# Peptides against a protein of PDB entry 7UQJ, part 63

Target 1, 160 residues: chain A of PDB entry 7UQJ
Amino acid sequence: PELYQNFNITPPRGVLFHGPPGTGKTLMARALAASCSSDERKITFFMRKGADILSKWVGEAERQLRLLFEEAKKHQPSIIFFDEIDGLAPVRSSKQEQIHASIVSTLLALMDGMDNRGQVIVIGATNRPDAVDPALRRPGRFDREFYFPLPDVKARFKIL

## One batch from the design tools (peptide; made by RFdiffusion4, then SolubleMPNN)

Design b1_p12_2_s3 (from b1_p12_2, 6 letters changed)
Fold by OpenDDE base, seed 4:
Formats: structure tokens, sequence, C-alpha cells
Structure b1_p12_2_s3 (fold): chain B 160 residues (1-160), chain C 160 residues (1-160), chain D 160 residues (1-160), chain A 12 residues (1-12)
């Protein structure tokens, strides 16, 4: 939020961090959260796991997402980090597919309902960008994607 | 492995990385793997998620853990990284508790069965060290613990 | 570079990562390099240690810095990561102080000589931000600083 | 070619 406001730029609503596991996506999101606040301006960092949205919030996932976005809006400037957002991808059971589709639809609506002047950035992290619903990857949602490759192990070896 | 051999120190069998989510535990484990390898000596890095051990390996989790440790032993020097090792913690259903207890018991036996001269390091990452079975946190297992605090949000804030 | 161009933002010339040793500065720089690269757009990552600039490049450090910046410019978009940039800080011997001052002066000139539209980001990592020449910390150089706090020291100390 | 010490890394 602040970073983009200070540059008079419309902050992207959503950023997708994708790449192999342990490439630092969650660390980068925290570093980003932890890089846009100062002593004077605290960014409120909200973190949720995609798997927790499905497993812990069965029947309330949509409400919990709404509450999360409302709370993020209340505590602006804010970052909402969805770790493992591919965990919102359908599991092959028809009943789960419907639940996933509804949760994803709610997330889409919440991202679409964010004012472009909002001080809320949504970061999604995934190991499987192709498992993320293409509707989330459209303009006005996770319209910016960042690939976190495995640091070529050889590359780290030459440092040590 | 090499680091400890060069110092004539018995390598810790297991290291527990604990701290809030996105504090860089997984990234540190990969950095350690990358830092302990050279062009001459590749460390084989094995990564598993605690949640995957339960969800993907239903009925075979014990066998998959055995295979993982055998493969790590075959490809010495090796690091086995268990991301979210608290995902092996029992969920409140009695049937799941038994499955979790058996998987944890298998992991305990595999860690106990590692020769002290083995070039296999086990790293467990958790957000909830108190949710990790205390038996895993005993000497000869995850006997070394590393707290990964939240980068004070204020502090990483000047990078971006 | 790309990140900032895709946002239509003038990239900061330099970012200072500061904080206690092993707080993930080098790891973050690599994760940034990795996260800003795609299959279509490779970022060229250059890494140097401040201590190596002094010890390995005795008498050629200035030339090696010039070559590094020229090559980073040739391979745009690029990241130049100076690990332990405080290693360019003077050691109390007068002859070393002169060498350090000349190397720092060369780095200043190279950072000043970067076009604001250049696709080269310079990241400096230090454990001692106060040991970094204040001239490097001025606008148009390392004008953005990021504190990497210790993960609670007790954690890392139990491995070593 | 100028010998860079250490050699350049292309991060993907």
Amino acid sequence: as target 1 above (160 residues)
Amino acid sequence: as target 1 above (160 residues)
Amino acid sequence: as target 1 above (160 residues)
Amino acid sequence: APEYYPPLERVL
C-alpha cells in the first residue's frame, strides 16, 4: 500500500507468488509486509493458509474470508497473505468441488470489491500456479505473478 | 554432516526449526542444504510436508517414511526436511490420533535407528513447537531447537 | 529491474539489507533475484562479498567493480548483490583505509553513474549498518534500508 | 573475456 501510494501508483490488488516449495514465498510475503511499514505506519499482516480455509472453516469459509477482508480494510494499510492458495483448488469430490468453487467465488468477489485506492494488498503463494483457479489470475485479482525458482543449488554453493 | 565431521562433533540427528509462519524455516533448511553442499559433495535434500504424510500417504505413511530414510541414507550426505512437522500432531479424532501416533512412532524409530556416524540430518519445521510430540523433542531426535521469530515487522520494512 | 518497469516505477538504485548475521539477508537477495526472473525474462544475479573485494582483488578491486557494473548493465535486467558490504569498511590501518576509501569511492561513482531508468538493482547486505560509509546510504545509492532482526539468537547458537 | 572472480551466476 504505502510503497505504491508514495509512488502515486495504483497498488496491484493481488500478487501471486509461485514456485517450488521452500523458495521463500512466505518469507518474501512477510518481508514485503515487513518492508512497507515504519514506526509511524504499521502494516497489518494477515496470513491464512489455503488448506485452513477449507478444513477449519467448513461451512464458514466464506464468512471468514469476508471477515478477513473487512478486518484488513479496517486495519489499513494491510497485507493479506494466502499461503498455499492452491489449497483452494478442488479436490476431486463433487461436494468438495462445490465448496471450493463457492469459496473461490467469494474470494473473487472480495478481490473485485476492493477499491483500487484501497491500502490492502493480497498476496497468494502457491507451489502450483496451474492449480490456482484461472479466474483468480485475471486482471484486478492476482494479475501479477512472481516466479520463485529453486535457487540453483550450484549458485548457493559458490557463495559458501 | 561434513560441517560436524570436520569439527569431530557428532551431528545432531534432528533440528527443530520453530517460530511463526513465514519466518524462513523452510528457506533456512534449503539454505543449509545448499550451504553444506559443494561441487565435489552434493547434499541430497529431501523435503516432505507433515500434512502430506497424513493426507497423501494414508495407509502407507510409515512405509513412505522408511523409504525416505533409506533413500536419504543411500544418498548421504543428506538432509531430510519435514516442513510443518506439527502436521503430524493428532487432530482430535480418535482414529486420526491412532494414525498420527503410529506415524510419529515410526518417525521416532527411524530417528533412533540413525547411526550417530550417519551423514543424514533431519530438520523439522513447525509453527507450533508445543504441538510437536514431546517424544520427538528428546535427545537423539530433534534435540536442538531453533526459534525463528517474526522478523520484527518494523525491521524488515526498510528493504522494500 | 523488471519488477519496477512492469510497475512503471523508477527502481531504487540501491537497497541496504542490514541486521545481525544469518537473519536471511543473502537468502532474501537470492529470493528477490529468483522472484524477479521468469522463463521469459532472466535476471542476471551478480554476487560479491565485501571481504573478497578487498582480499582477492588487491590492486584490482576498482577495476573489478567497474567490470561488474558494466557486465550487470550488459545483462540487464540485473541484480548486483554485495554480501557483507561492511567488509568494505576501513580496518584501522592507514594503508587499508586509503584502499577502502578508494574502493568505496569507486562504488559511489558507479552507483551515481547508473541511469535512473537502468534495469540494475544493487543490494548491499551488512551486519553493521553503522560501519557502512554514510556516503553509500545517501539518496540515489543505498537510499532504502532494511533491517533483518535476529531470529532470537538462542536459536541459531544451538546449531553451532 | 574478463575473468570474473567468482564467476557470474545466472539465477533463473
Scores: peptide ipSAE 0.000, ipTM 0.293, DockQ to the pose 0.090
Fold by OpenDDE base, seed 3:
Structure b1_p12_2_s3 (fold): chain B 160 residues (1-160), chain C 160 residues (1-160), chain D 160 residues (1-160), chain A 12 residues (1-12)
Amino acid sequence: as target 1 above (160 residues)
Amino acid sequence: as target 1 above (160 residues)
Amino acid sequence: as target 1 above (160 residues)
Amino acid sequence: APEYYPPLERVL
């Protein structure tokens, strides 16, 4: 409850942070995790890169996703942050579809299996919301989207 | 054309972002990508880490580089961002030279093979421009260099 | 000497940056590296992720740590930045202890073996200082800790 | 114990 109030959102199962890369999606997801943590209520943050789940966990990606969600549920309140989620769940494009489809299917099932009373937020970050499987963007999954605009020209000159 | 105008640069084949790590090289490369994107003209951003090309793509790094450049060309206008490019193309130093030399040779050939009329920008980020093979820093490759200074002491105290 | 003065710290062998993820630990470590670099004195920055040392260097992690410290010593003045150091040196928890204990033991020995006259700073970034082995947080290792607070609500709204 | 490989980046 309070975790979701701190996000200024009705309890989504997932939030999609999208926008140009390095607009601070990861920074914000992480900043939100800590702003929701108090001395009395520490939020457990889990980070995974979508491309790492596919590349490092070849053959175990589904099991590792299940373990991730179980561990997040065990350590409530929790945030699961998928950086580069388009690397995990690309739009169903070509013959590499079977492995990707299995991982996406597992992620869909895990997001659907989250009890809305649970204190687990899933944040996906992508540079390309259109490259994320539309099934993940449906209600009860990544049903809220936040666009990360570019820093204004004046903000760019403050980083230089 | 317009992509390169938005960078305030004559069309380089590549731009080297160098400077201390986390000075916002990735953030800026990414901010530039999105500032060049309009509703009418989305820029496709590809990110790779130099160390990941060597470590995750052992035996396929050359093929993956070719596929990356082909995909970037297919999705024009595009930015290919190599984070930690010194991990991909270290200065020719010692006996590990053969694998590194092959990958560097492939990257050189891909950068040389880019049609200057293409809307593909390659950005390399490094913490150590002197650790990048000088062959990559020649005209028609990473021929522009941007130094990312530290945020001033006053800017550092705003991140603390 | 001067390198450590630029950090506003007596020469620690290591500095632990801790705080919520995305509070700019990596950004600051990297920003500090460049503020300490002048035209006359370039600082060599080495970055490793704790989880990557365990996952990518399985069976060679100890050797790779030794090589990293040797290379940092060779390229003085240097910064070794361990991002997500809790992934490298988790608190001694369960049966995976032997591999982790060996890597931690090697890191301890390398930090203890640093001559205080050397111009090598080790920065560890963690989201959980309590998840880092207390042996690493002892004097002569990561003996200074910097908390990275959340950006204030007003600073968060400047990143949105 | 579930072998979390790579270790879960927990941020407490």
Scores: peptide ipSAE 0.009, ipTM 0.237, DockQ to the pose 0.072; fails the geometry check
Fold by OpenDDE base, seed 5:
Structure b1_p12_2_s3 (fold): chain B 160 residues (1-160), chain C 160 residues (1-160), chain D 160 residues (1-160), chain A 12 residues (1-12)
Amino acid sequence: as target 1 above (160 residues)
Amino acid sequence: as target 1 above (160 residues)
Amino acid sequence: as target 1 above (160 residues)
Amino acid sequence: APEYYPPLERVL
């Protein structure tokens, strides 16, 4: 809050980090958490993978998402980082499309239910921004997007 | 050359990057590929995820690994980066344990079959080094391991 | 060796990593140190902060720099990483300008005194390459520079 | 050994 209050910037409810794999999206999210932490006020960093939400939380994905947001609110200021958020996308079966729709619907509801008074930032990271459900990219959700470019080869050629 | 010549260091066939998630393992692998590329001699960077080897290459994982190593040899100097190499680990079924054993056996054979004259480096990245098959961590395979520590919070506070 | 032998790359005496904060400069230096280490031949990684050289080593900064370079030579192959090397810059007092000039002069002499036969790499990291003394950026010192690009600045200001 | 402050981190 104070960091974001001092900037007169309404903290985004959600931020999408997109760009090629290994562009430092996850590192940046941790970096932001670290840099926004003080010795007096540590930011709690919650990390989940999109694919793990589908595969590890089978049948409980919605409940685990709710618990994650509750725990993030309890430990505010906090960052929820969804790595590979495009991994929420259905695999090649209609039954998985239904599971996807349910999980995405729950995530939408959780992001919409975040009162602006919560010190919870949600960061989604993807290598495929077009594979992220457009409903997640609407205002009040992942409404801010950041492209992580590949480290330009040309700059490093001077080391070698 | 001279620094690495003076090291009398046999280039590792394989390097294991391990450490907490979002410590920049993938970024580092890309960065090494970029830094080792020259305008005259680009390093070809092959990236695969351990989980994708199991899920996307169902029934073809062995063939796709063979093709990957052949293509890496064809485009040498090259880096093969296995992100989340611990994702080759079996899921909770005996049938998946057999598939895992087959895929790992193929990867072992491919790493052992790399003649020391090949300009192919294999980098495995994991958040769970103990979940990587010990056979992959033997000499001539992923025989070099690098811990990626969490970025210390204290260092970054002075950057903001 | 062979991969780096084939690149005919004279190891730089000094490398400047520059770019905005949290671009992974420190992480890159550590991972280069790691990647160049073998089980048979570990690279010794020495890390110092520019601001710590001024503040913690008051009156001994020159001696501590000499000892650092001697120890790096003794434990070769080695990397000396100066994080925030622009933090050697004087604060707003003439007395600090004299201390800065003395410390920078000592660092210049130490970098110039590195015979090409030493397996010591010096990496400086800065967020402000223009705040790094131009004398440090001359050939035989930090003669190679690497820009660590941010994902677009406009993007970060929306997160903060 | 010279006491380096902060202590030498060996990146293993």
Scores: peptide ipSAE 0.000, ipTM 0.368, DockQ to the pose 0.077

Design b1_p12_2_s3 (from b1_p12_2, 6 letters changed)
Fold by OpenDDE base, seed 2:
Structure b1_p12_2_s3 (fold): chain B 160 residues (1-160), chain C 160 residues (1-160), chain D 160 residues (1-160), chain A 12 residues (1-12)
Amino acid sequence: as target 1 above (160 residues)
Amino acid sequence: as target 1 above (160 residues)
Amino acid sequence: as target 1 above (160 residues)
Amino acid sequence: APEYYPPLERVL
């Protein structure tokens, strides 16, 4: 069906960039940031890796997420990009599932707590869309999904 | 050769995004829409699939194309994105070739009828550039081609 | 680590788009140009291939680089995109290494000579980040790296 | 000349 989308920087809706590893998800998020930036309207781009949130922020991940969203709100208009957001997926250990569930719950609360007047866009990138918690994919969160599929080799570039 | 391109939103020139399946054509069109959108200047993004134009709009495809261009003109600045524009290619049946020829003729007329002062950009995405009617690739239509080629896996991101 | 980036069009910092062949580097550079272009602020996009600088500009490559940067400065705001900047890599011949070293030295000098008030962005795209001279990757040159990784095949598009 | 890919949108 025909899809009409008004690209308002407002409201903050999470955009899930999903597609196989290395399809340009991170680059697109940066290009969106660069391209929405004018001389008058500077967009601040914040980037974190999902795996870094779990592995490097162990015990402070929730606080660091809160600080990230506060900084993003302070520097509006802003983009928060979560690369490898599937890296927030529970590793198959009960203890990591609990930590994951807490971090995901914090991210959900932060996304839900974004005032619809905020010029904060959250972009999640994943190579495993099915590994992203369905709760993150609900309206008001990552409610827009962007698929990034594999390319096939052989076509020659001609720039006229 | 060196290519100089002035990225004016005006005049409406069709941009053909071509490249293998899954290479970011649709996302780029949306990123362009999002990135050209400011608080003062909201770009309206219109998306249709070429295959949907043929399969779902059977008998009204021309009217639906006209309405799409009228809405895009009403909501300037706007982007019309045709995903899978190669899906307008005739299926090997004479009846579908006639329907295709009529739809393509309507699209040609709509692209030619865009006033050079209109802030309407038409982006076509295809995985088969050679399957796009050569008439669509003439000056004033899809006169700019952007190729999208296959990526190779293994390099690690380091963001400094 | 968390990366905060303010996407100012100023200062001119080189952006290295690196990633395997066909990952979106050139398109992103063009999308950045298109998206930073408004009706009031037209961005001029200049594109050259690294291999063309070596192969087609033999004996005048330095002069052509200077002219390119002068034109880019004259048409501010502007983007200079070097596609296949790894094509400036020395071919394993001493004579080509000397020519390469001279061209790279000229590019370094031009990037260093860009006034920090210039609205000239230089984007280099490479499929071989390790083949890009480390001197080009220093602060004030290609000091921002954007990786563009490979996509994996099998995930089905569903557009809702 | 090759213009390289950004990734595709799935609009839900």
Scores: peptide ipSAE 0.000, ipTM 0.219, DockQ to the pose 0.051; fails the geometry check

Design b1_p12_2_s4 (from b1_p12_2, 6 letters changed)
Fold by OpenDDE base, seed 3:
Structure b1_p12_2_s4 (fold): chain B 160 residues (1-160), chain C 160 residues (1-160), chain D 160 residues (1-160), chain A 12 residues (1-12)
Amino acid sequence: as target 1 above (160 residues)
Amino acid sequence: as target 1 above (160 residues)
Amino acid sequence: as target 1 above (160 residues)
Amino acid sequence: PPQYYPPLTRVL
């Protein structure tokens, strides 16, 4: 956190963690969160799975996103971690359900509506960065991307 | 990072990462370095183990610390990461070797001598924050402390 | 770990995490433990430093390894993580102390003695995979290797 | 470029 301030580099409102399954994206988000909490300044960590927001809250996903961002704002400093964000914000296609398009639009608006002065960081984790809507990957949103390599390229060939 | 600019909080010159072994302290420090590097602004990352500075450079530890801080200052923006800093700067006790006391004093002076406008951040990682000299944990030094909990324990505490 | 069982893929008895210091090897091992733990199935995580087993238990290192494997077997499903395993099982050389050779031999026997049906996974982490005895890197032991590249180097290779 | 390590974010 403080590192970006000293550098006068606009904090990413969002950070995309991408890389193959089991490369530690979720762990890193958790470790990051822990590593930003001091005794004097505890950061609130919100975790949601992208697929859970779609599947558990059919018709409420937009409201749940709004509530999540509001709650994160209320509990500043905070982190919102979306695990499997490609399940929440898939690439816009002509075959994409209107529901996915509206959720993406809501998430875009929520990320755009964050004050750069706010103490809320959003982390999205995906195994498929190319399956995330490019609109989310623009400046002021998930404008920082972090690839979690396979520990080896050989992990891919031994799982396959 | 930029979260602290917006609060007019003087960026800590030093950050203490503490928590059980293998909670991602070193990974986080590297992640911070990488995440703060842009195409235009590359951060130089210096890593030292506390025990290595004591054991490999017996009698030169103070000089090596000075050189490290000078090199970090020369290669701004930069991060100095001390892994296992409790091995470098143990709590001052009447039974502590004079060598440890002088190294702590040198590190204190180097941290105090950093310009607040300097683009050098110091990160100390320890498994034992209480084993680090309290003088290093004061404002203007490692004045931010970040606990890295065990993943399993945090998974447990949010499920409870 | 359990991911491999669920896919009817014989779990590797051992996995070698290798790469430069602070590339997240230990964190990844803990992540894997946490991510494989469900509410119904908690994985027990055993961590040892290779150098600690040699230095703290001079003359008992073999017994401590046996006890560690027995305890891991008793607390299945479990992960044994050896951090800095090159400190425990250095490459066999004519200059290697008999103590190191016996510890390597004991570790080999313990890894070979693990039932493929056992829910014990061994992870070794090293900064120097070439400093680990090749006998440990054979099938049925650390037969999976995972390179943790430096963040900055991967950042550099996508900037190029 | 994909950075191997992501930036800091707090877990309570």
Scores: peptide ipSAE 0.005, ipTM 0.311, DockQ to the pose 0.071; fails the geometry check
Fold by OpenDDE base, seed 4:
Structure b1_p12_2_s4 (fold): chain B 160 residues (1-160), chain C 160 residues (1-160), chain D 160 residues (1-160), chain A 12 residues (1-12)
Amino acid sequence: as target 1 above (160 residues)
Amino acid sequence: as target 1 above (160 residues)
Amino acid sequence: as target 1 above (160 residues)
Amino acid sequence: PPQYYPPLTRVL
């Protein structure tokens, strides 16, 4: 939260956390939500898994995304965390590609439709940034990317 | 690991990390692996996702589990981390139930087949401990459970 | 970085990560630095250990702190991470108390001398927040505190 | 069961 104000940068609507599995992306998003919440200022934290959007909401995924963004907008300030957002990336089967493309298109439209003054931050976590649709990685969407390296075991050993 | 030898305590074969998603279970498992490794004593960290065991290894999941345990045994001291081990739990569809039951049975047998003198620790992470087969939660398997609470927003707020 | 702009909050100059050892404070600071860096926007990450500031720089610690802040200011946007900042806290010996007090005083002056518009964030990590000089924990310095709870030591000791 | 408190990862 704090760093972008210091930089006089328009805060991104979306932040992509990428890096190897178990580098703390999901923990980071939750810690962000909890750390930016105060007793006076509760941040509403919404979490969805990319795979759940596809598997649980077959035929309703677009509607569920819309409802999620509307609910986040109602409960501002809010964080929407998409864990495993690469799970919205197409598995190459023709019928699934169309469903995935529509869901991604809906997510794009919802991110584009957020006011720049909105108190809704979208965090996407992925282990495979290259599997995330490049359209999501454009300015006004997930325009900030955050690499979570494996803590170099040597760097961790120098710290322990 | 080293602590149990020092105390002449039989180290648990399996530890279940359970708690809400993004409570840092995966980060903890990696942090454990990194903290128990030294420059003199590298712990080999093996990580698998429960969902990947089912989806990527259809028909070979049992063999892949066996290979994983053999590889972990060859590279002792080792940690096998199963992220989302509840992903090995049957979703109630009859054909999938049999596949899941066989994979779980193989995992049970592999955990039971670990010598008490083995330097292999199995960590399972789940968001749904009640969705994990109770057979996995018995003594000699995941006989230690660790609840990863959502940092109580109030407990986090008492710290902020 | 981003969330504070969205909330129209003055970003803190300093953030104190506190909590028991091995709770991932240093991992967090590194993940923060790596995450806030992009290919277009490198954040320069400076790391120092509190104990190293005292032990390696006997008689030059103040100068090294000044140089560190100047270098961070030259390489904006920057993160200065003080790991084990409680290592700058006096161990009760009269000659060391004066040296520690001077080093802490220098750090206070350097944090106070940062412009509110500066692109330098200071992160202090400690295992002992109560051992950190209360003057460092005041507004305009480490005015945001983040508790990194131990996973219940009993839980870690039941695994380790 | 022993309570586990994961480290707070704050992305600032």
Scores: peptide ipSAE 0.000, ipTM 0.295, DockQ to the pose 0.057; fails the geometry check
Fold by OpenDDE base, seed 1:
Structure b1_p12_2_s4 (fold): chain B 160 residues (1-160), chain C 160 residues (1-160), chain D 160 residues (1-160), chain A 12 residues (1-12)
Amino acid sequence: as target 1 above (160 residues)
Amino acid sequence: as target 1 above (160 residues)
Amino acid sequence: as target 1 above (160 residues)
Amino acid sequence: PPQYYPPLTRVL
């Protein structure tokens, strides 16, 4: 929070980790949570799999998302990590996926409703960034993206 | 190969990476492949998700597994990485899961059929090692297991 | 740098990865490097083994360290990874280890000479953190430490 | 030259 303030950078509400499977997206998110924590300042780390929210909470996925964001807000500073977020917020392919559209709408509203002064960071991880609804990739949501390349010889490495 | 030769260790046929989600199992498998490779000695890395083999190859999953092992044998030295292997080889819960039992039987036969002199390493990753069929965890199969602990919060990941 | 600037974290000059052999220290450093990269901003990753600097560069190790830091500064943003840093910077056990003391002194001076505005991160990895000179573990040097725990035995980490 | 460790992992 304070460093974004010191550099006149608006803190992102959300960060999208994307790249091929097994490039360390989830490991990085855990590493980030652990690194931001000290003995004096503990970060609470919330992890959810996108497909698990849909499959385990059929009809209550919206409520579970709201509760997750409320709990994260209560336990500030906190990180919400969505692994496989493309499973939670797939691209709207058909008018018939009302459930997916509703969950996406709820996630959008929750990300939009995050006060920029809050110490809640949302990290989404996906192997398929193009399968994530473009509405989530807009400013004020997942407005920062991190590519986790396959380690290639020339793969230069930017934690921007 | 050289690591096993240098330590006089019989190369395991299979290695099970287990631990909580996002502990770096898949990343470790890729990095082991990369670290065992040199400019002179390239390792071929095959990656499959357990659930993808069941869902995408309904009725041909056995044939796809056989082809994968043949291709890995052809491209020695090689690593076969099964991500979420509990999705491919669930614990035998009911006589009605004949499909799962057949795929498990095929995977067992393929692992048993690997000549120990072959430079093919099989790595299975799971978040639920107890959900993997115990037959896969026997000597000559996944006879080595790897727990990926949650990074303890005291392991300050200050590389943010 | 930007990530440190983003999370209210003073960028460490150095990060010490410590823990038993095979806990993924080198892997994590490579993964962090990897996860850093985007198409727009590439980090340069420099890797050296501590003992290799002593054994390969007898009498020139100091010059090689200076050149490494200059090259890392030239290729910002960059990561310098010292694997087995206890081989480079052993605890000062005797006045007779003048060579080790000189290399440690040079490494200290190089880490102290890093402008905090520079986008150079130094990562040291060791299996023996208590074998690393305590002078390197002070603020402004390796002021962040990461314990890579042994996998608890029940959760077999057999990457032997 | 910086020794880029080529990750020679051909992902097939």
Scores: peptide ipSAE 0.000, ipTM 0.359, DockQ to the pose 0.102

Design b1_p12_2_s4 (from b1_p12_2, 6 letters changed)
Fold by OpenDDE base, seed 5:
Structure b1_p12_2_s4 (fold): chain B 160 residues (1-160), chain C 160 residues (1-160), chain D 160 residues (1-160), chain A 12 residues (1-12)
Amino acid sequence: as target 1 above (160 residues)
Amino acid sequence: as target 1 above (160 residues)
Amino acid sequence: as target 1 above (160 residues)
Amino acid sequence: PPQYYPPLTRVL
């Protein structure tokens, strides 16, 4: 609140970082967490990979997402960073589509359930914004999107 | 030239970027590719994910690795960036351990087969250096390792 | 050596990283230092903030800069990273303009006094390349400049 | 685990 109140800007519930892999999305999320942390007020940074939500949390992904949002609320101000959020996308089987739909529905409900009074920012990073469920990209969820361009090779990075 | 000549350092065939996720490993590899590219001499940047080698290239991973190294040699100077190279690590099945052993053996052979005259650098990025096959970390392969620490703003980055 | 020899690239005495805040300039400098360090040959990374040179080193800034360059030469190969080098710019008082002119003149002399035989790279980072003294941007000083583009701010960066 | 990012200022 205060950091975003000082800017007179309603803090986004969710922010989508999109762009080619290795454009610094994950790094930017960390740098934002670091830059928003003062000596008096540290930001808690929670990071999860989209693919890890499907593969490591098999059968418990919904519960782990709920716990993550509760922990983020407990440790506010906080950032929840979902790296490779497109990795929530179903692999080639109908059973995985059902698991995906369940996990995405839980994430939607958690993002919708974030009262504006919480100092919790959700950042999703993807290399494939079109592979992110359109329901996640609606207002009140990942309603803000940021393109991370490739560092154009034309910049004479003659560091070397 | 002089900075690295004065180092009397044989250019690594392979470089391992390791450190916590979102420390800019992938970004650095891209920025190195961009920085080494002049208007007259562009570096070709090849990127592959370790997990994609196992999942997308099922049964063809060895061939795709060979093609990748041939293409990198054809487009020299080039960088081959393996993001999440620890994602070559076996999943929980003995059949996947055999596939892993085959893919890793192919990568070892390709790195060993790089004549020192090739303008091809291989960069591996991992969040888990201990999950990278020790055979890949030997001299002539990923013989140089770079720790990407968290942007802890308190860190006296003595990168000593 | 060979990769950089093959590029016929004279190592810059100074490199200016410029671009909007949070574009990873500081991180890139750190990761370059890490990426140039091998187990056999570590690069010493010296970091200073431009504003700290003015505020913390009041009356001793010139001496501290000299000591920094001497220490960097002693611990070569080394990188001196000036974060927020535009923070050497005077604040609104004529007395600060004199202090700035003195500090900048000392930095110029130190960069000019680096014999090509020293394995010391100076990296300046700024959000305001136009606020960096043009004398620092001349050949033999910060003669190489790198733009760190924002992901275009027009993508609704309402993070802030 | 959650990581606490320490504040920017204290690289002294």
Scores: peptide ipSAE 0.000, ipTM 0.351, DockQ to the pose 0.056; fails the geometry check

